# Peptides against a protein of PDB entry 3ESW, part 268

Target 1, 322 residues: chain A of PDB entry 3ESW
Amino acid sequence: NNIDFDSIAKMLLIKYKDFILSKFKKAAPVENIRFQNLVHTNQFAQGVLGQSQHLCTVYDNPSWHSIVLETLDLDLIYKNVDKEFAKDGHAEGENIYTDYLVKELLRYFKQDFFKWCNKPDCNHCGQNTSENMTPLGSQGPNGEESKFNCGTVEIYKCNRCGNITRFPRYNDPIKLLETRKGRCGEWCNLFTLILKSFGLDVRYVWNREDHVWCEYFSNFLNRWVHVDSCEQSFDQPYIYSINWNKKMSYCIAFGKDGVVDVSKRYILQNELPRDQIKEEDLKFLCQFITKRLRYSLNDDEIYQLACRDEQEQIELIRGKTQ

## One batch from the design tools (peptide; made by RFdiffusion4, then SolubleMPNN)

Design b2_p29_8_s1 (from b2_p29_8, 9 letters changed)
Fold by OpenDDE base, seed 4:
Structure b2_p29_8_s1 (fold): chain B 322 residues (1-322), chain A 29 residues (1-29)
Amino acid sequence: as target 1 above (322 residues)
Amino acid sequence: SEWEKEEKEIEMLKKKYLEAKEKAEEQKK
């Protein structure tokens, strides 16, 4: 009896797909109760939920993508991408082109487009006057600043002219296209939108210890790739733990298709106590939010994303970037 | 969103629970 191995393989694949899809079915009442209890009793869980409600969806705005693409020097960007791509002997249409694009966007953003603002320049004295600026504290936004999702305004006095300079901490990334300055928050916010505007699969990574960066899903590398716009860094997840000797407890990635604890990718040493939530509860929370974000997806999309998630989890467990 | 629908469903369930709890406390008087 010739065993039809192809038929068996197809049947096994169907059963595997059904098994994977079963994990993404509507949450059981017990899971909903657990979720509700968790977000009501655990402040960290509530924070993760609140961030997910914003960060997972805010960048999926086609109008913003258009504004970004109209604002960037696309001719320069693509010229540089094409130049570096051709220099390395790659053929057109290779999936690696997107990695070159992200690398150029990192270069362009840091060198040509956006400015680091530790202290603002004096509005009266002009450029390169930040050294003369003394912080006076922070206040709420005024009526104009409040239009651009500003939660806090840092106030500085110029030691030279005595004038006050306001540094609004805008959360509106479109406003950041005008201001062209900020710290890690503004950098990551706008850069996340920039990457999304090129149709890339991007996550916003929040670190509890006051840093933020991106991850890009490389189709060439078939994994999530660390991307830090502040550092012009591509695929260097070790920079925080090793190069900076930064102590960290949590790194949470927020994307349109899910929320993932990516701490294992970035926390290689100097781990701080993970005491904000039970590990099982954090895992449950991220999975539950991810499940909710995928409810509108078809079975094929859910399956493809679940396969990606499994590969990422294997990577994170093994500590090996494949 | 389906998420907002689910949140509303949960809120309705909480409301029903609270109403049932109040009735149960009234029956104990």
Scores: peptide ipSAE 0.008, ipTM 0.348, DockQ to the pose 0.011
Fold by OpenDDE base, seed 5:
Structure b2_p29_8_s1 (fold): chain B 322 residues (1-322), chain A 29 residues (1-29)
Amino acid sequence: as target 1 above (322 residues)
Amino acid sequence: SEWEKEEKEIEMLKKKYLEAKEKAEEQKK
């Protein structure tokens, strides 16, 4: 009796699909209780939840996407992408065009559009005066700064003229299109919105040890790709642990379709103690938030995303990005 | 936990699917 293994494979695929779908449709009452207890008892879990409520949804704003696309030099960007694609991209297929786009956006953003701001220039003395600036501390926003989702304002005194300069840490990415300066937070925030404005699948990666970056889902590479706007870095997840010798404990990725612990992609050495939450509880938390984010998706979307998630988990376990 | 049991069941189903697919490809050669 020739066992029809093709029929068996098809049947198993259906059962697998149905099983995945059942997990997303039925938040078991026990999972809700576990989630509520975890976020009420664990500060790190509460922090991850709070970040997810903002970072997973804030960038999915069509009005913001329009403003971004109207603000960027699209003619320059696409001219550069087309030029690079015409050299070698045609041999690799159309899906590689998006990788060239992301690489050009990294270049454009760092070289032409946005500036790093360790210290602001003196508002009175003008350009190239940041060397004369002494930090006095931080304070809350004023009434004008508060309009642009500002949590903190850094205060600097000019050693030359004695005037005070304010450096508001704006979290409104539309305000950042105007100010065009900041540190890793402002860079990553605006760059995440920029990538989203091109219709790309993007995650915001939060590192507990005071750094942030992006991930982009490359259809060409068929995986999540490290993207750091500050470093103009594409597919270099090792730069923090290896090149910077940075010590890290947690890297959490926040996207519209899920929250994922991506620590294994970036923490290659010098791992700090992961003592903020139990590993099982963190895994549960990320999965639970991901289930909530996908609640409104159809069965096929849920299935496709679940397949993607599993490929990523396999990648993270196998260390294939080395 | 119930979800850990479910995760193991998914992993098992995937393993079985891959094994069945490989055997189906072997039968076509």
Scores: peptide ipSAE 0.040, ipTM 0.639, DockQ to the pose 0.871; fails the geometry check
Fold by OpenDDE base, seed 3:
Structure b2_p29_8_s1 (fold): chain B 322 residues (1-322), chain A 29 residues (1-29)
Amino acid sequence: as target 1 above (322 residues)
Amino acid sequence: SEWEKEEKEIEMLKKKYLEAKEKAEEQKK
């Protein structure tokens, strides 16, 4: 009797799908109790939850996407993408075009659009006067600054004219389209919105050791790709641990479809103690938040995302970029 | 952990599916 391997494959596929879908069904009462207890008793868990409530949804704003696309030089961007794409001999319609788009957006953002602000220029003396600025500390926003989701304002005194210059740390990415300056926080915030405005799958990566960057899901590479707007970096997750010799404990990715501990992608050496939460509790927390974010999705969407998550977990365990 | 059991079960199901699919494709040649 010839073994009907087609029938066996179909049966196994059904069982596999049903098993995956069962994980994304409504949380059991015990899971809800565990989640509530964790976020009430662990400060790190509360912080991850708080960040997820903002970062997982804030960039899914069609009005903001329109404002971004109206503000960028799209003609220049697409001209450069088309030029580099054609130079490498690719055919139209390949998924690799999106990787060229992200690389050009990194170039455009760093070279043509946004500015690094270690210290502001003096508002009175004008451009290239930041060397004359002395930090006096930080304070709360004024009435105008508070309109643009500003939590902190850095205060500087000009050594030349004696005037005070304010550097508000805006969290409103639309205000950053106007100001066009900041540090890693402002860079990553606006660049995440820019990538989302092109319809891309993007995550915001928070590092506990005061850095932030993006991940883009490449359909060509079929994986999450490291993207740092400050560094004009594409697919270089090693830059922090190896090139900077940075010590790190946690890297958490926040996207519309989930929250993922991506520490294994970026922490290659000089690992700091992971003492803020139990590993099992962090895994549970990220999975529970992810389950909540996917609650409105259909079975096919849930299954496709779960397959993507499985591939990512395999990648993170093996330490091999495919 | 319960999660490690689930991960192993998923990996086992996926492996068996791929093996069955490959054999089914070989039988059609």
Scores: peptide ipSAE 0.031, ipTM 0.589, DockQ to the pose 0.679
Fold by OpenDDE base, seed 1:
Structure b2_p29_8_s1 (fold): chain B 322 residues (1-322), chain A 29 residues (1-29)
Amino acid sequence: as target 1 above (322 residues)
Amino acid sequence: SEWEKEEKEIEMLKKKYLEAKEKAEEQKK
């Protein structure tokens, strides 16, 4: 009797699919207890949960997407994308067009749209006066600044004219479309929204050591791609550990479909102690939040995302980051 | 942990699937 290995393979695939789907069903009471205990007893876990409640959903706002698309020079952007795409003779298919789009958005954002602000210019002396600004500290927002989700305002005194200039740290990305300036936080916040406004799969990556960036899921490359708006960087996850020689402990990615520890992609050397949470508890936390985010998805969507997650985990384990 | 058991079970199921698939491709030759 010739063993029908094709039938066996099909049966094993069904069992595998059913098993994967079973993981994303309603959390067991024991998992809920473990989760509640973890977020109440571990400050790092509480921080990750708090970030997930904001970062996983805030950018999924159709009204914001419309405002972004109305604000950007779409004609310039698409003209540049089309020009770069045409050089490759369309040989690599339609999916590569999105990679060109993200690369152009990085260029456009850094070169044409947004400005780095280490210190503000003096409101009285005008442009290119930031060198004359002395920090006096930080304070709470005023009544106008408070309208735009401002948590803190940096205060500067001009050494030339003696006037005070305020630099509000806005968390409202729509306000950032107006102000068009900031540091890594403002850059990443607005750029994440910009990428989302083009219908892309995007994650916000939080690094514990005071940096933030994005990841974009490339359909062409079939993986998550590092994207840093501050650096105009595409697919260069090594820049922090290798080029900057930065010491890091945690990198956590926050997206609509999940929370993932991506530390292995970015922490290639100079690893700091990972002492804020047990590795097993962090893994559990990310999986539990991901499970909650996927609760409303159908079985096909859950399975497709689980396959994507698995490929990412294989990538992260094998160190096959470029 | 229950998770470690599940991971091992997934790995085992995948391995078996790949082995069965390879054998099925060999039988078609």
Scores: peptide ipSAE 0.040, ipTM 0.614, DockQ to the pose 0.772; fails the geometry check

Design b2_p29_8_s2 (from b2_p29_8, 10 letters changed)
Fold by OpenDDE base, seed 3:
Structure b2_p29_8_s2 (fold): chain B 322 residues (1-322), chain A 29 residues (1-29)
Amino acid sequence: as target 1 above (322 residues)
Amino acid sequence: SEWEKEEKEIKMLKEKYEEAKKKAEEQRK
């Protein structure tokens, strides 16, 4: 009896697809109860949920994308991308072009566009006066600062002229296109929007130990790629644990299509205790939020994303980011 | 865990699919 391997392959593919799709059906009542109990009883879970409600959707704004593209020097960016792409002997239409674009955006953003602000310059004394600034603390935003989603304002006194300078910590990325300065939060916030404005699949990565960065899904590499605008870093997930010798406990990625614990990608040594939530509960939480984010997607979209998720989980288990 | 069982089942189904596909391609040559 000639075994019809084609029929077997088709049958197995259908069963596999149906199995994957079954995971993304509406949550059972028991899952909803578990989710509600978790976010009401665990502060870390509540924080992850709160962040997901903002970070998973805020950057999917076509009006913001237009403003970004109108603000950037696109001619310079594409000129540099084309130049570097051609030097390496690539042909037009290759998926690798997007990796060159992201690398140029990292260069452009750090070198030409945005500024690191440890301390602000004195508003009265002008440029290069930050050395004269003494921190006095933080306060709430004033009426003008409040228009731009400002949660806190750092206050500085100039040792030279005695005047007060305010450094608002704006969360509105459109305001950051104007101010063009900040720390890791402002850098990552605006850079995430910039990458999204080019139509890229991007996640915002939150680290519990006071750092933030991006991940970009490379179609060429067929994986999520570490991107840090502050460091002008592409595909160097080891920089925190190895180069900085940073101690970390949690890294959570927030994107339009899901929330993922990416700690295994970045925490390579000096792991801090993961005591904020049970591992099973964190896994459940991320999966549950991801499921909710995908409720409007069709079966083919769900299946393709689930295949990406599976590959990422395999990557994270194997430690094969390099 | 139920998840480990699901991962094992997924992996097994994928391996079986790839084997069946490869055998089907070999029979067409």
Scores: peptide ipSAE 0.018, ipTM 0.450, DockQ to the pose 0.557
Fold by OpenDDE base, seed 1:
Structure b2_p29_8_s2 (fold): chain B 322 residues (1-322), chain A 29 residues (1-29)
Amino acid sequence: as target 1 above (322 residues)
Amino acid sequence: SEWEKEEKEIKMLKEKYEEAKKKAEEQRK
């Protein structure tokens, strides 16, 4: 009897799909109890949950997307993308255009749009006076600064004129479109919104050791791609561990469709102790939050995302992120 | 853990699917 391998393959595919979909059904009562206990007893877990409640959804704001697109020089951006795409992109298909777009956005953001601010210039003395600024500490926002989700204001005194200059650390990315300056936090915050405004799949990556960056899902490369606006870096996940010799313990990615421990992509050497949470509990936490983020999705969307998740996990285990 | 069992089961199902698919393609030649 000729074994109908086509029929067997179809049957196995159905069973596989059903199995995958079953994982994204409503959490069992036992899972809810485990989750509640974890976030109440583990500070790191509570932090991850708190970040997910903000970072997974805050950038999905159509009004913000419109403001971003109205603020950026789209003519310049697309002119540059078209120019680079015309050289090589036509042979590689339309999906590569988005990679060129992200690369141009990195260039535009760092070179033309946003500024690194280690110390502010003196408000009285003018431009290029940051060298004369002495930090006095930090304080809470004033009434005007508080309108723009500002938790901390750094205070500086000018050694030349003696005047005080305030550097508010704004968390409102729309305010950052005006101020156009900051450190890694402000850079990543606004750049994440910029990428989202172009309709891209983007994650915010939090590193416990005081750095933040993005990931973009490339349809051309069919994987998550490292993106650091501060470094104008595309697909260079090794820069922190290898180039900087940075010691790191945790890298967590936050996106609309999930929370993922991406530490294996970025921590290639100089690993710090991962002692903040049990590995099993972190895995459970990320999966549980991801499951909740996908509750409104249909079966096809859930299946496609689950396939993407599986490919990412295989990539992370095999260390194939070059 | 229940998750480790599920991961093993997924991997096994996927491997079986790919094997069956390959055999089906070989039978069509």
Scores: peptide ipSAE 0.027, ipTM 0.563, DockQ to the pose 0.721
Fold by OpenDDE base, seed 5:
Structure b2_p29_8_s2 (fold): chain B 322 residues (1-322), chain A 29 residues (1-29)
Amino acid sequence: as target 1 above (322 residues)
Amino acid sequence: SEWEKEEKEIKMLKEKYEEAKKKAEEQRK
């Protein structure tokens, strides 16, 4: 009896597809109860949910994408990408072009476009006066600052002239296109929007220990790639744990198609206690939010994303980021 | 958890698919 292994493989693929699709069907009543109980009883879970409601959807704004593309020097960017692609890209295939684009955007953003602001310059004394600025604390936004989704304003006094300078922590990325300065939060926020404006698959990664960065899905590498705009870093997930010797507990990635615990990619040593939520509950939470984000997708889209998710989980388990 | 059971089942189905695919490729040689 010649076992038709092709027919068996096709049958198994159908069963696998059907099984995956069944997981993304409407959450069982028991899952809804578990989710509601978790977000009502666990502060960390509530925080992850709150972040997902914003970070998973806010960057999918076509009007914002247009404003970004009109604001950036696209001629310079594409000239530089084309130059680098012409050297090595043809040997690796057309899919590598997007990796060159992301690398150029990292360069352009850090070197030409955006500025790190540890302390603001004095509004009265002018440029290069940040060294004279003393922090007085933080307060709520004024009426003008409130127009641009500002939660906090840092207040500084100039040691030379005695004037007060305000540093609003804007969360509106369109306002950041104007101000062109900030810390890791503003950098990551605007850079996430920039990458999205080029039609890329991007996630916002939140680290509990006061850092944030991006991930980009490389079609060339066929995986999620670490991207830190502050560091001009591409595919260096080890920089925090190894180079900075940073202690970390949680890294959560937020994208339009899902929420994923990516801690295993970045926490290579110096792991802090993961005591904010049970591991099973965190896994459930991320999966549940991901199901909700995919509710309107068709069966083929769900299947493709599930295959991507599985590949990522295998990568995270094997520790093969190389 | 039900999810861990499902994840194991998915993994098992995928492994079986890859094995069947390999055997099919071997039969074509």
Scores: peptide ipSAE 0.032, ipTM 0.579, DockQ to the pose 0.785
Fold by OpenDDE base, seed 4:
Structure b2_p29_8_s2 (fold): chain B 322 residues (1-322), chain A 29 residues (1-29)
Amino acid sequence: as target 1 above (322 residues)
Amino acid sequence: SEWEKEEKEIKMLKEKYEEAKKKAEEQRK
């Protein structure tokens, strides 16, 4: 009897889809209770939830995307992308084009657009005066700074002229298009928005040990790709653990479609104790938030994302980041 | 955990699907 393997495959696919979709149905009462208890009792869980409420949705703003695209030198960007794409012998329409775009955006952002700011220049003395700046501490935003989602303002005194310079830590990425300066927070914030403005699937990665970066989903590579705007880095998840010898405990990725513990991608050595939450509880938390973020999606979208998630989990377990 | 059991079941279903799909592709050759 010729086993109709095609029929079996179709049947198994249906069962698999149904099984996957069943995971994204409305949370059971027990899951809601577990979630509520976790976020009320665990500070780290509260932090992850709070970050998800902002980072998972804030960049999905079409108005902001338009402002970004109007602000960037798109002609230069696409000229450079097209040049490098053609140089490597790729034809138009290849999925790899988006990888070239992200690489150019990294270049453009670091070299042409944004500035690293350890200390601000003196507002009175002008450019290249940061060496004369002494930190006095931080304070709350003034009335003007408060308009741009500013949580803190670093205060500096110029050793030369004695004037005070304010360095507001703006969280409004549109304001960052104007100021064009900051540290890893401002860099990652604006760069995440920039990538989103090009219609890319992007996650914001928060590291507990005071660094932040992006991930971009490459359709060519069919995986999440490390992207650090500060480092002009593409697909180099090892830079923190190996190159910097950084000690890390948690890396959490926040995107419109989910929250994922990506620590295994980045923490290759020098792992700090993961003592902030039980591993099972963190996994549950990320899955629960992810489920909530997907409630408005159709079955096909849910299934495709679940397949992506599974592939990522396999990647993270196998350590197969090239 | 129930989740670990479910993940195992998912993985097994996927593996069975991929095996069946490969066999189906081999039968078409």
Scores: peptide ipSAE 0.030, ipTM 0.586, DockQ to the pose 0.735

